# Peptides against a protein of PDB entry 2C5K: the designs that were tried, part 91

Target 1, 91 residues: chain A of PDB entry 2C5K
Amino acid sequence: EDPFQQVVKDTKEQLNRINNYITRHNTAGDDDQEEEIQDILKDVEETIVDLDRSIIVMKRDENEDVSGREAQVKNIKQQLDALKLRFDRRI

## One batch from the design tools (peptide; made by RFdiffusion4, then SolubleMPNN)

Design b2_p27_4_s2 (from b2_p27_4, 10 letters changed)
Fold by OpenDDE base, seed 1:
Structure b2_p27_4_s2 (fold): chain B 91 residues (1-91), chain A 27 residues (1-27)
Amino acid sequence: as target 1 above (91 residues)
Amino acid sequence: SAEDLINSMRSKYAEPLKEALRKRLEE
């Protein structure tokens, strides 16, 4: 498995873990924990930026078919956005 | 615990793989 696919897999795994946490903690309680989770979400967002950049390089320099990778990144972005919304609407 | 979960997640950011991607971007 290439680094791109491994990063995608790890990113989705992290998002799933956060989603499971939110399920068990449907209300925002500990401010410190909430901030830590926000930091993780930010790190995931930055990882997605790196994935996008890698696709640009592959398309430009390697003439590689990137359609599948673009679809994967799109899916992760959608998952992240949905998770952010779920995270923020908790009281 | 929740704290253990957060710490576990932070340790699994695949930094070596991210670095590999970064190097590819610079080539």
Scores: peptide ipSAE 0.095, ipTM 0.614, DockQ to the pose 0.070
Fold by OpenDDE base, seed 5:
Structure b2_p27_4_s2 (fold): chain B 91 residues (1-91), chain A 27 residues (1-27)
Amino acid sequence: as target 1 above (91 residues)
Amino acid sequence: SAEDLINSMRSKYAEPLKEALRKRLEE
């Protein structure tokens, strides 16, 4: 499989799992556990940066149609932002 | 548990695939 698509898939699965976790845990838990979840969210953010950079290279150097990939990354960004709001709203 | 969740989220494929993307960026 295309490494880009696999990374996208993995990222979406991670976000979905965290979203489900937050649904079941509407209050902040143990500090260490919360920090680890924050770390995963940060890793997702960095992964999105890498995905964006790869799209730039493909568009510039390979003259490839990247509209589909851009849409995928946009969707992930929206999911991440929504998840961050839910995560931070917990008491 | 949160620990189980974290462990399940850390895919054994995530880093290798990110490295593949990195190599592509260096071209």
Scores: peptide ipSAE 0.101, ipTM 0.615, DockQ to the pose 0.070
Fold by OpenDDE base, seed 4:
Structure b2_p27_4_s2 (fold): chain B 91 residues (1-91), chain A 27 residues (1-27)
Amino acid sequence: as target 1 above (91 residues)
Amino acid sequence: SAEDLINSMRSKYAEPLKEALRKRLEE
C-alpha cells in the first residue's frame, strides 16, 4: 500500500467528519468546542504541508511524475478551504 | 528520501490518532 495515498485517504476522511460535524452544528458552539474544531483543522493543515513536502522531494527524483499527487493535494486544500469558510461563517 | 518521509507520515497519522479525531468530532 502506498503510504502517500493512505495519508490522503485519512485526510479526506477527517475533512468529511468535520463537514458532518458542521452540518450537525450549523451554529457555533461554545468556545471550547470551537477551539477543538480549530485544532483539528490545524492538524489537517499540517498534514497537507507534509504531503506537499513529500511531493517536493519526489520532484527531485527524475523518475517521478508527481502531477497526479499534486492534483490530489490541491483537491484536499480546496476541501479544507471550503470547510474553513463554513466554519467561520456560522452564527 | 521521499520514501522515508511518506513512511513517517503513515506512522504519524496511524489509526489510533484517526480514531481519536473521530471521537472528538462526535462530542
Scores: peptide ipSAE 0.027, ipTM 0.545, DockQ to the pose 0.061
Fold by OpenDDE base, seed 3:
Structure b2_p27_4_s2 (fold): chain B 91 residues (1-91), chain A 27 residues (1-27)
Amino acid sequence: as target 1 above (91 residues)
Amino acid sequence: SAEDLINSMRSKYAEPLKEALRKRLEE
């Protein structure tokens, strides 16, 4: 499997897991638990930044068509943003 | 290279985060 696609797939899976957790835990946990979830979200965000970096490198150094990959990353960003909103709105 | 970066990302984020999420968010 394409390493880029593997990272994309894993990132989406991770976001889905967090989303399911939020669904099961619609109220905020203790401070330590909330911080751990926030850390995971931050790690996902960093992964997305690195995905963007890889696309920039592919465009610049390899002159590769990256339109499809850009769309994938855009989709993941939207998923992350929606998840962050759900996370923050919990009581 | 792009390939090196992607491989580094997979090693750094994919499996470790997957396992971390499984453990931290387990019911």
Scores: peptide ipSAE 0.041, ipTM 0.548, DockQ to the pose 0.073

Design b2_p27_4_s3 (from b2_p27_4, 7 letters changed)
Fold by OpenDDE base, seed 4:
Structure b2_p27_4_s3 (fold): chain B 91 residues (1-91), chain A 27 residues (1-27)
Amino acid sequence: as target 1 above (91 residues)
Amino acid sequence: SAEELIESMKSSKAEPLKEYLKKKLEE
Protein backbone atom coordinates (compact mmCIF):
# COMPACT_ATOMS: atom_id res chain seq x y z
CA GLU B 1 0.00 0.00 0.00
CA ASP B 2 1.02 3.59 -0.62
CA PRO B 3 2.71 4.91 2.53
CA PHE B 4 0.71 8.13 2.26
CA GLN B 5 -2.56 6.24 2.18
CA GLN B 6 -1.49 4.07 5.09
CA VAL B 7 -0.71 7.12 7.20
CA VAL B 8 -4.04 8.67 6.24
CA LYS B 9 -5.84 5.48 7.19
CA ASP B 10 -4.06 5.18 10.52
CA THR B 11 -4.71 8.83 11.33
CA LYS B 12 -8.40 8.49 10.60
CA GLU B 13 -8.56 5.41 12.77
CA GLN B 14 -6.92 7.29 15.63
CA LEU B 15 -9.37 10.15 15.27
CA ASN B 16 -12.27 7.72 15.27
CA ARG B 17 -11.00 6.05 18.42
CA ILE B 18 -10.70 9.37 20.20
CA ASN B 19 -14.13 10.38 18.98
CA ASN B 20 -15.60 7.19 20.37
CA TYR B 21 -13.85 7.75 23.67
CA ILE B 22 -15.21 11.29 23.93
CA THR B 23 -18.68 9.99 23.16
CA ARG B 24 -18.41 7.56 26.06
CA HIS B 25 -16.72 10.11 28.30
CA ASN B 26 -18.50 13.37 27.60
CA THR B 27 -17.26 14.80 30.88
CA ALA B 28 -13.64 15.57 31.58
CA GLY B 29 -11.89 12.51 32.92
CA ASP B 30 -8.95 12.27 35.24
CA ASP B 31 -6.02 14.55 34.55
CA ASP B 32 -3.75 11.76 33.32
CA GLN B 33 -6.19 10.53 30.70
CA GLU B 34 -7.00 14.05 29.58
CA GLU B 35 -3.33 14.78 29.12
CA GLU B 36 -2.81 11.57 27.17
CA ILE B 37 -5.66 12.39 24.81
CA GLN B 38 -4.30 15.89 24.38
CA ASP B 39 -0.92 14.41 23.49
CA ILE B 40 -2.49 12.09 20.94
CA LEU B 41 -4.34 15.00 19.37
CA LYS B 42 -1.06 16.87 19.16
CA ASP B 43 0.58 13.88 17.50
CA VAL B 44 -2.21 13.77 14.94
CA GLU B 45 -1.70 17.45 14.26
CA GLU B 46 2.00 16.84 13.66
CA THR B 47 1.17 13.93 11.38
CA ILE B 48 -1.03 16.21 9.31
CA VAL B 49 1.89 18.60 8.94
CA ASP B 50 3.97 15.71 7.66
CA LEU B 51 1.26 14.73 5.21
CA ASP B 52 1.13 18.29 3.89
CA ARG B 53 4.90 18.33 3.51
CA SER B 54 4.84 15.05 1.63
CA ILE B 55 2.31 16.51 -0.79
CA ILE B 56 4.57 19.49 -1.39
CA VAL B 57 7.44 17.13 -2.16
CA MET B 58 5.32 15.04 -4.50
CA LYS B 59 4.26 18.16 -6.39
CA ARG B 60 7.79 19.47 -6.60
CA ASP B 61 9.94 16.41 -7.14
CA GLU B 62 7.61 13.81 -8.61
CA ASN B 63 5.22 16.11 -10.47
CA GLU B 64 2.25 14.00 -9.43
CA ASP B 65 -1.39 15.00 -9.42
CA VAL B 66 -1.97 15.46 -5.71
CA SER B 67 -5.50 16.86 -5.79
CA GLY B 68 -6.91 13.69 -4.29
CA ARG B 69 -4.31 13.65 -1.54
CA GLU B 70 -4.99 17.29 -0.75
CA ALA B 71 -8.66 16.50 -0.39
CA GLN B 72 -7.87 13.64 1.97
CA VAL B 73 -5.70 15.83 4.17
CA LYS B 74 -8.38 18.51 4.18
CA ASN B 75 -10.88 15.93 5.37
CA ILE B 76 -8.57 14.81 8.17
CA LYS B 77 -8.06 18.42 9.25
CA GLN B 78 -11.80 18.88 9.43
CA GLN B 79 -12.14 15.75 11.53
CA LEU B 80 -9.39 16.89 13.86
CA ASP B 81 -10.95 20.33 14.27
CA ALA B 82 -14.32 18.85 15.05
CA LEU B 83 -12.76 16.47 17.54
CA LYS B 84 -10.83 19.23 19.27
CA LEU B 85 -14.03 21.20 19.59
CA ARG B 86 -15.82 18.25 21.15
CA PHE B 87 -12.91 17.58 23.46
CA ASP B 88 -12.70 21.17 24.67
CA ARG B 89 -16.45 21.53 25.20
CA ARG B 90 -16.60 18.70 27.69
CA ILE B 91 -17.59 19.78 31.17
CA SER A 1 -10.65 -0.58 28.78
CA ALA A 2 -10.29 3.14 28.30
CA GLU A 3 -6.66 2.89 29.35
CA GLU A 4 -5.98 0.15 26.82
CA LEU A 5 -7.65 2.21 24.13
CA ILE A 6 -5.48 5.20 24.92
CA GLU A 7 -2.36 3.05 24.87
CA SER A 8 -3.37 1.58 21.54
CA MET A 9 -3.78 5.06 20.13
CA LYS A 10 -0.29 6.00 21.24
CA SER A 11 1.23 2.95 19.63
CA SER A 12 1.45 4.39 16.17
CA LYS A 13 2.02 1.59 13.71
CA ALA A 14 2.34 4.35 11.17
CA GLU A 15 5.66 5.57 12.53
CA PRO A 16 7.80 3.74 9.97
CA LEU A 17 5.64 5.13 7.21
CA LYS A 18 5.70 8.55 8.79
CA GLU A 19 9.47 8.37 8.76
CA TYR A 20 9.31 7.47 5.10
CA LEU A 21 7.35 10.63 4.41
CA LYS A 22 9.89 12.66 6.35
CA LYS A 23 12.68 11.08 4.36
CA LYS A 24 11.02 12.22 1.16
CA LEU A 25 11.05 15.75 2.48
CA GLU A 26 14.79 15.52 3.01
CA GLU A 27 15.38 14.48 -0.61
Scores: peptide ipSAE 0.148, ipTM 0.696, DockQ to the pose 0.069
Fold by OpenDDE base, seed 3:
Structure b2_p27_4_s3 (fold): chain B 91 residues (1-91), chain A 27 residues (1-27)
Amino acid sequence: as target 1 above (91 residues)
Amino acid sequence: SAEELIESMKSSKAEPLKEYLKKKLEE
């Protein structure tokens, strides 16, 4: 399997897990748990940065068609943004 | 539990693959 696709898949699964957690916990709970979720979100954000950088390298050095990969990363960014909004709006 | 869920989220199966991507960034 393509390592890029595997990372994309894993990232989506992570976002889905967090989304499910937020659904079950619509109120901010234990501060330690909330901080751990924030750390996971930051890890996802860093992963997305790396995905973007990898696309830049593939486009520049390998001259590959990256349109599909760019679309995938865009989708993940949208998911992350929506999730952050849900997370922050909890009371 | 919430703790178990958080731990499962941290246990990423893509860590070696992330390393692969990072290697690509150095090229």
Scores: peptide ipSAE 0.150, ipTM 0.699, DockQ to the pose 0.068
Fold by OpenDDE base, seed 1:
Structure b2_p27_4_s3 (fold): chain B 91 residues (1-91), chain A 27 residues (1-27)
Amino acid sequence: as target 1 above (91 residues)
Amino acid sequence: SAEELIESMKSSKAEPLKEYLKKKLEE
């Protein structure tokens, strides 16, 4: 499978798992678990940076049409932003 | 458990893309 698509898929699955966790834990709970979730969210953010970098490389060095990939990354960013908002608003 | 879920999400799932980028930087 295309490494880009594999990473996109894995990232979306991670975000969905975190979202499900938040659903079951709608209040801020164990501080250790909260910190671990925050670390995972940071890792997802860094992964998105790598996805953007890969798009730049593909457009410049491989002359590929990246419009579809840009849309996928935009969607993941929106999902991450929504999840961060939900996570941070928990009491 | 919640702990098991968290650990499963910490796996290096971006490694294939990192390898791709590394290859392109070396070209």
Scores: peptide ipSAE 0.147, ipTM 0.689, DockQ to the pose 0.099
Fold by OpenDDE base, seed 5:
Structure b2_p27_4_s3 (fold): chain B 91 residues (1-91), chain A 27 residues (1-27)
Amino acid sequence: as target 1 above (91 residues)
Amino acid sequence: SAEELIESMKSSKAEPLKEYLKKKLEE
């Protein structure tokens, strides 16, 4: 499989897992656990940056049609933003 | 549990693939 697609898939799965966790835990829990989840969210954010960079390279240097990839990354960004909102609103 | 969730994510197989993407950026 295309490494880009695999990363996208893994990222979406991670976001879904965290989202499910938040659903079951609507209040902030153990500080150590909360920090670890925040770190994972940060890792996802950094992964999105890497995905964007790869798209830039593919578009500029390889002249590939990246519209589909851009849409995928946009979707992940939206999922991340929604997840961050849910995470931060927990009491 | 949170611990199980965290552990599963830290063991993600995406890291080698991220390296691939970074390599592409260097081109």
Scores: peptide ipSAE 0.150, ipTM 0.701, DockQ to the pose 0.071

Design b2_p27_4_s4 (from b2_p27_4, 12 letters changed)
Fold by OpenDDE base, seed 3:
Parts: sequence; structure tokens; C-alpha cells
Structure b2_p27_4_s4 (fold): chain B 91 residues (1-91), chain A 27 residues (1-27)
Amino acid sequence: as target 1 above (91 residues)
Amino acid sequence: SSLELINSMKSSKAEPLKKALLERLKK
């Protein structure tokens, strides 16, 4: 499979797993697990930056149609934002 | 645990493919 598509898929799966974790842990903790979730979320943010950059390169250097890929990244950003909201508002 | 699974994905699946994506960015 195309590496871009696989990274998108893996990122969505990571976000889904974190979302499931938050569902099972509705209260914020002061432990290593909470810090690990924060680190993973940061890694996802960095991955999204890389995905965006790859789209820019494809659009500029390869003149490829990137509309579908842009929509995919937009979807991941929305998923991340929703997850961050859930994570941050926990008591 | 869910965290272990997430970390496993990062190291065994997502990371190699992300690396491939980053290599493309160098072009």
C-alpha cells in the first residue's frame, strides 16, 4: 500500500486507541500513562505536519492531484482536535 | 494494554512507513 495511505491509517488507529483509553479513564491522572498519552498526541501532531508537507511537495514538484489526500489529512486533524478536547477537559 | 498496542504500532508498523514518507519529502 502507498506509504501515505498507510501512515494515515496508522495515525487514525492510534487516535482511536487513545480515544478508547480516555473512555476508560474519564478522570485525569498524575501518572506515567497520562504523560505517555500526551507524548503520543504530540507525535501525531508531528505526523500530521509531515503529511501536510508531503502534500505540498506532491503538489509543487510532482503536480499531482492532492484533493483526496488533503481531505484525509483534514479528517485526521478533526479527529485529533476532538480527542485533545476530550483529553484536556477531564477532571 | 491499549498503550502497549499504540507503542507497538509506532515501532513496528507506523514508524517504518513514516520513515518512507519522510524520505519522499527529501526529494
Scores: peptide ipSAE 0.056, ipTM 0.649, DockQ to the pose 0.089
Fold by OpenDDE base, seed 4:
Structure b2_p27_4_s4 (fold): chain B 91 residues (1-91), chain A 27 residues (1-27)
Amino acid sequence: as target 1 above (91 residues)
Amino acid sequence: SSLELINSMKSSKAEPLKKALLERLKK
């Protein structure tokens, strides 16, 4: 499989797992897992930055059509933002 | 290269603790 697609898939899987956790824990808490999830969300954010950087490199150095990849990263960003909002709004 | 960068990002390259956490979250 294309490494870019693998990272995209893995990232979406991470977000889905966190989303499932929030569903099971839809109240704000002080569990150790809460901090761990925040760390994972930050890691996902950094992964998205790396994905964007890879797209820039593909456009510049490898002269590849990246329109589909840009759309995928946009989708992940939207998923992350929605998840962050859901996570932060828990009471 | 973009390929090298992406390869470093694969979940299989994740740190053991992060992997363990992710496995716990899906349960």
Scores: peptide ipSAE 0.036, ipTM 0.615, DockQ to the pose 0.061
Fold by OpenDDE base, seed 2:
Structure b2_p27_4_s4 (fold): chain B 91 residues (1-91), chain A 27 residues (1-27)
Amino acid sequence: as target 1 above (91 residues)
Amino acid sequence: SSLELINSMKSSKAEPLKKALLERLKK
C-alpha cells in the first residue's frame, strides 16, 4: 500500500469516527474527552500539512502527476472543516 | 466507544504509516 493513500484513508476514517462521536454527543462537555477530540483534530491538521508537503516533493523530485492526490487532500480539508463546524456548534 | 476506536487507530495504524510517509519525504 502506498503510504500516502493509507494516511489519507486513515485520516478520513478518523474524521468519520469523530463525526460519529459528535452525533452521539451533541452537547459539549467540559471534560477530557472534548480536549482529546481537539487534540485529534489538531493531529489531522498536521497530517494534512504533511500530505501537502509530500505532494510538493512529488512534483519537484519525482515529476509525478499529483492532481489526484491534490483532490484527495482537498476532500480531507473539506471534511475536516465540516467536522470542525459541527464540533464548534455544539452547546 | 467511538473515542477509543479513534485513539486506537491513531496510535496503532495512522501514526506508523504517517512516519513512513515522512521518512519518504526525506528520500
Scores: peptide ipSAE 0.059, ipTM 0.653, DockQ to the pose 0.087
Fold by OpenDDE base, seed 5:
Structure b2_p27_4_s4 (fold): chain B 91 residues (1-91), chain A 27 residues (1-27)
Amino acid sequence: as target 1 above (91 residues)
Amino acid sequence: SSLELINSMKSSKAEPLKKALLERLKK
């Protein structure tokens, strides 16, 4: 498995685990934990940027079919957005 | 906890692979 796919997989796993955490913590809790989750979400956002950059490089320099990878990144973005919404709605 | 596992992934697996990805694509 290439690094791109592994990063995608790990990112999705991170988001899933955060989602599970939020399910168990439907109210905003300890500031330390909340901040850590926010940091991880920010890291995911940065990872998505890097994945997009990699796709641009592959499309431009390698003439590779990137449609599948673009779909994967889109899926991660949607997952992130949904998770951020859940996170922000907590009281 | 799930949060602890996320932290572990970030430091020991996801980030190193991300770095490898970027390094590979720069060449």
Scores: peptide ipSAE 0.055, ipTM 0.650, DockQ to the pose 0.090

Design b2_p27_5_s1 (from b2_p27_5, 14 letters changed)
Fold by OpenDDE base, seed 5:
Structure b2_p27_5_s1 (fold): chain B 91 residues (1-91), chain A 27 residues (1-27)
Amino acid sequence: as target 1 above (91 residues)
Amino acid sequence: EMEEFRKKVEELRKKTEELEKKLKEEE
């Protein structure tokens, strides 16, 4: 069991779910739901920061998986950025 | 240092699980 990979997987899955939500809700209409989605996006951003911090700790052990993990986090960042654009462009 | 990493990753897992729960409530 690799808890780092589990967090990565779960984070990507969350972003996909939000993306599906935005697809179904192309207009901002429910302020409470919009605020909660914004909070989740913020928490995902914080999770990414924490993942980066964990990679820094792993680098100290010369773990070969560090480069792969950095690429995974980069991919999540790109997914988050794309999702934020979709979220913000809804009128 | 490795123990600190394990603890941090476990915290992230817990946080991620909470996020999944919240997201399901909004859908």
Scores: peptide ipSAE 0.063, ipTM 0.573, DockQ to the pose 0.057
Fold by OpenDDE base, seed 1:
Structure b2_p27_5_s1 (fold): chain B 91 residues (1-91), chain A 27 residues (1-27)
Amino acid sequence: as target 1 above (91 residues)
Amino acid sequence: EMEEFRKKVEELRKKTEELEKKLKEEE
């Protein structure tokens, strides 16, 4: 399997899980869980940076068409931003 | 639920490290 696609898949799945958690936990209650979710969101953010780096390398060294991959990363970024907003709005 | 999150973080980290290793080989 393409490592890029595997990372994309895992990232989207992780964001979906967090979204489901936020839906069930519309108010912050367990500080330990909230901190863990925050750490996961940070890890996802760092993973997106790595995905962007991989696209740069593919364009430069492999001369691949990366338009599809750029669209995938853009979608993940949008999901992350929406999720951060939902997470922060909870009281 | 939180155990599943921890597992996914570890899986994601591992896959990211594999990707980064390949990037270093291409540099």
Scores: peptide ipSAE 0.149, ipTM 0.642, DockQ to the pose 0.159; fails the geometry check
Fold by OpenDDE base, seed 3:
Structure b2_p27_5_s1 (fold): chain B 91 residues (1-91), chain A 27 residues (1-27)
Amino acid sequence: as target 1 above (91 residues)
Amino acid sequence: EMEEFRKKVEELRKKTEELEKKLKEEE
């Protein structure tokens, strides 16, 4: 599998796992767990930025059609934003 | 340059796997 697609897949899977965690833990729990989830969300955000930058490099160096990859990154960004909102809304 | 990109993406994959492990331990 394309390494880019593997990272996209893994990132989506992580976001889904966090979403499931938030569903099971709808109240702010242990401070240590909350901090760990925040760190994971930050690392996912950085991964998305790097994926976006990789698309810029592919456009510049290979002049390849990256429209499909751009759509995938856009979708992941939307998932992340929705998840951050759910995380912050917890009582 | 494309080889460097491939290596960078592979590093991101490894980081992602580590994050999955951490999250699973907290579930």
Scores: peptide ipSAE 0.076, ipTM 0.587, DockQ to the pose 0.055
Fold by OpenDDE base, seed 4:
Structure b2_p27_5_s1 (fold): chain B 91 residues (1-91), chain A 27 residues (1-27)
Amino acid sequence: as target 1 above (91 residues)
Amino acid sequence: EMEEFRKKVEELRKKTEELEKKLKEEE
């Protein structure tokens, strides 16, 4: 079990689910669901910080290649940023 | 649909905690 890869996978899946929600809800609502999505986006952001911390620890072991992990986190950050933009641009 | 999101967030949180635990063990 690699918890890093599992967290990466779950984070991407969650972002995809939120993206689907935004597609179905192109108008910003004033409901509890919109607030929950905002909270999830914050949780994802915090999770990315934890993933970065994990990479820092992994870099302490010279026998471990972290280049792939860094690329994965970069990809998630890009996905999150794009999703935040879509979410915030709704009227 | 939102319930599924909440469940996934909880799963993510648990896995993040597992990651943090391993980080602490490696330090």
Scores: peptide ipSAE 0.067, ipTM 0.559, DockQ to the pose 0.159

Design b2_p27_5_s2 (from b2_p27_5, 13 letters changed)
Fold by OpenDDE base, seed 5:
Structure b2_p27_5_s2 (fold): chain B 91 residues (1-91), chain A 27 residues (1-27)
Amino acid sequence: as target 1 above (91 residues)
Amino acid sequence: EMEEFKEKVKELREETEKKEKELEEKE
C-alpha cells in the first residue's frame, strides 16, 4: 500500500463530504455537524502540508518522478480553496 | 473513518522521514 495515494484518496473523500454538506447547509450553524466539518477542513489543510513535504523530499531523489503527485496535490488545493470560500460565504 | 485517515497520514510522515534519512546517508 502506498500511503501517499491512500492519503490523497482519503483527502478527496473528505472534500466530497464537505461539498455535500455545504450543498445541504447553506446557513451557517444550522446543524450539529458544523463543528465536525470545520475540523475536517482544518485536518485537510494540515494533511496537504504533509503531502507537500513528501513531494519535496522525493524531489531530492533524481530517480523519483513526482510530477503526477504534484498534480494531485494541486487539484486537492484547488478543491479545498473553493470549498473554504463557499463555506465561509454561508449566512 | 477519520481515525483511519489520521493513521494513514502518520504512515505518510514516517515514510517521508525514512526517505529523508536515506538521502542524508547518501550525501
Scores: peptide ipSAE 0.641, ipTM 0.919, DockQ to the pose 0.868
Fold by OpenDDE base, seed 4:
Structure b2_p27_5_s2 (fold): chain B 91 residues (1-91), chain A 27 residues (1-27)
Amino acid sequence: as target 1 above (91 residues)
Amino acid sequence: EMEEFKEKVKELREETEKKEKELEEKE
């Protein structure tokens, strides 16, 4: 069974958690959850590497269409980059 | 839940490795 879509879903849930945290905490280091959010950001970055690897391997099979998966990962990367920028710009 | 997330990522890695081995056998 293919876990790709479940990982995409779970990644988006983590991104949503980060987004909500940034909205509530516009000052860096203002609570004890700051470090946990930083860890989640790193976990998402590592997960994106695993998603990309799965796509690269599937692209070696000419019978597989990965265009939809590539678009999903691209969207996740864009969301992550936007969140990282917002997170790092907090005073 | 982060632990279930990490488990699904592990499953993704395992499926990727399995597919890679299958491709190596066919190429």
Scores: peptide ipSAE 0.640, ipTM 0.920, DockQ to the pose 0.805
Fold by OpenDDE base, seed 1:
Structure b2_p27_5_s2 (fold): chain B 91 residues (1-91), chain A 27 residues (1-27)
Amino acid sequence: as target 1 above (91 residues)
Amino acid sequence: EMEEFKEKVKELREETEKKEKELEEKE
C-alpha cells in the first residue's frame, strides 16, 4: 500500500462529502453538521501540507518517481479552494 | 471514515520522516 495514494483517495472522499453537503445546505447554519463540515475543511487543508511535504522529500531521492503526484495535489487544492468559496458564500 | 483518514495521514507523515532520515544518512 502507498500511503500517499491512500491519503489522496481519502482526501477526495472528504471533498466529495463536503460538496454534497453544500448542495443540500445552501443556507449557512441550517444544520447541526455545519461545525463538523468546517472541521473537515480544516483537516483537508492540513493534510495537503503533509502531501506536499511528502513530495518534497521524495523528490530528493533520484530513485523515486513522483510523476503525477504534484498534479494530484494541485487538483485537490483547486477542489478545496472552490468548495471553501462556495461554503463561505452561503447566506 | 475520518478515523481511518487520520490514521493514513499519520502513516504518510511517518513514511516521509523515515525517508528524510534515510536521505540524510546517505547524503
Scores: peptide ipSAE 0.641, ipTM 0.920, DockQ to the pose 0.848
Fold by OpenDDE base, seed 2:
Structure b2_p27_5_s2 (fold): chain B 91 residues (1-91), chain A 27 residues (1-27)
Amino acid sequence: as target 1 above (91 residues)
Amino acid sequence: EMEEFKEKVKELREETEKKEKELEEKE
């Protein structure tokens, strides 16, 4: 499997972890994992930058097809944005 | 696992950089 698809997979796993955490922790700062989850959110944001850069570079090669990759990153961004909103709305 | 994730992100970045250099050499 190419690095792009592996990173997409790993990113989705991190997002799932965050989703599960939010479901279990409706109060902000209620456990020692809060900081770790915040770090993962930032790591995912940075990873999305790397994914986008990969797509931009690959689009310069006429022999490469990135149409599916753009959709994957869009989906990840939507998931991240939804999770960030839910995370920040915790009291 | 976060360490494996970080390593794969690094691999992606390296692949991207390599591809970018290859494209620049062809231009």
Scores: peptide ipSAE 0.641, ipTM 0.920, DockQ to the pose 0.933

Design b2_p27_5_s3 (from b2_p27_5, 14 letters changed)
Fold by OpenDDE base, seed 3:
Structure b2_p27_5_s3 (fold): chain B 91 residues (1-91), chain A 27 residues (1-27)
Amino acid sequence: as target 1 above (91 residues)
Amino acid sequence: SKEEFERKVEELRRETERLEEELEEKE
């Protein structure tokens, strides 16, 4: 498995962890994992920058098809945005 | 782990940089 797909996989696992946390903790700051979850959100956001950069570079290679990778990153961004919204809505 | 995740992200960065260098040679 190439590094891009591995990072996508790991990122999605992190998003799933955040999703599970939000479902169990609908009140902000109710446990000691709050800060860790916030850090993961930030890490995912920054990782998306690296994923986008890799796609931008690959798009310069006419022999590479990045449509699948673009769709994967788009999906991750949508998941992240939804989780951020849910996380911030917590009372 | 978080450490393993960060290592994989770094691996992606290195691969991206290598590809970018190769493209600079071709273009």
Scores: peptide ipSAE 0.538, ipTM 0.884, DockQ to the pose 0.891
Fold by OpenDDE base, seed 2:
Structure b2_p27_5_s3 (fold): chain B 91 residues (1-91), chain A 27 residues (1-27)
Amino acid sequence: as target 1 above (91 residues)
Amino acid sequence: SKEEFERKVEELRRETERLEEELEEKE
């Protein structure tokens, strides 16, 4: 498996971990894992930069179709945005 | 784990850099 797909898979697993945490913790700051979850959110945000850079470089290759990869990153961004909203609006 | 995740991200970055270099050499 190529590094891009592995990173996508790992990123989605991190997002799922965050989702599960939010589901179990509707109150902000009620657990010692809160800081770790915040760090993961930031790491995912930064990882998206690396994914986008990979796509930008691949677009320079006329023999490569990046449409599928762009869709995957778009989906990750949407998931991240939704989770950030849910995480930040917790009381 | 977080460590494994970071290693995979670095691997992606390395691959991206290699591809960019190959493209620049061909252009």
Scores: peptide ipSAE 0.542, ipTM 0.885, DockQ to the pose 0.932
Fold by OpenDDE base, seed 5:
Structure b2_p27_5_s3 (fold): chain B 91 residues (1-91), chain A 27 residues (1-27)
Amino acid sequence: as target 1 above (91 residues)
Amino acid sequence: SKEEFERKVEELRRETERLEEELEEKE
């Protein structure tokens, strides 16, 4: 079991769900699920903090290579930023 | 589910904390 990879996987699934929601709802406040989507966005943002902390600690371990993990988190951040922009620009 | 997601995040935090403690003890 690798908690980091599981969290990354779960996070990407949440982002994918949000992406699909935004595609179907280009108008703000038109659905009862919007609040839930906003909560998920915040949850992902907070989860990224935990992922980064994990990487920071692992970087102190000389037996660990975090390059791949850093790239994964960077990708998640990029996806989140794009989704936040699309979500906030809805009319 | 969101519940499962939150549990996995907590598991990650615990693992991170354990590793941090181990590293601090070696310093």
Scores: peptide ipSAE 0.540, ipTM 0.884, DockQ to the pose 0.862
Fold by OpenDDE base, seed 4:
Structure b2_p27_5_s3 (fold): chain B 91 residues (1-91), chain A 27 residues (1-27)
Amino acid sequence: as target 1 above (91 residues)
Amino acid sequence: SKEEFERKVEELRRETERLEEELEEKE
């Protein structure tokens, strides 16, 4: 088992859930799940910190290649930023 | 689920800490 890849997978699933929510709820505060989605956004942000820390530590291990992992985290950050923008722009 | 997600994040954090400790022991 690779916890990093599992977390990446789970994080992407959370982002997908947020994306689906935004597409169906273009008005802020009109659903009871609004607060939960906001919490998930924050959870993803904090999870990215853990992913980055993992990469930083792994870079100290000469037996590990982290290039692929860095690309994965970069992609997640881009997705998160886009979703945050869409979510915050809702009226 | 959210709970499963949090558990996996904790597993990652724990693994990271273990690796960091191992590296510091070698250095």
Scores: peptide ipSAE 0.543, ipTM 0.885, DockQ to the pose 0.921

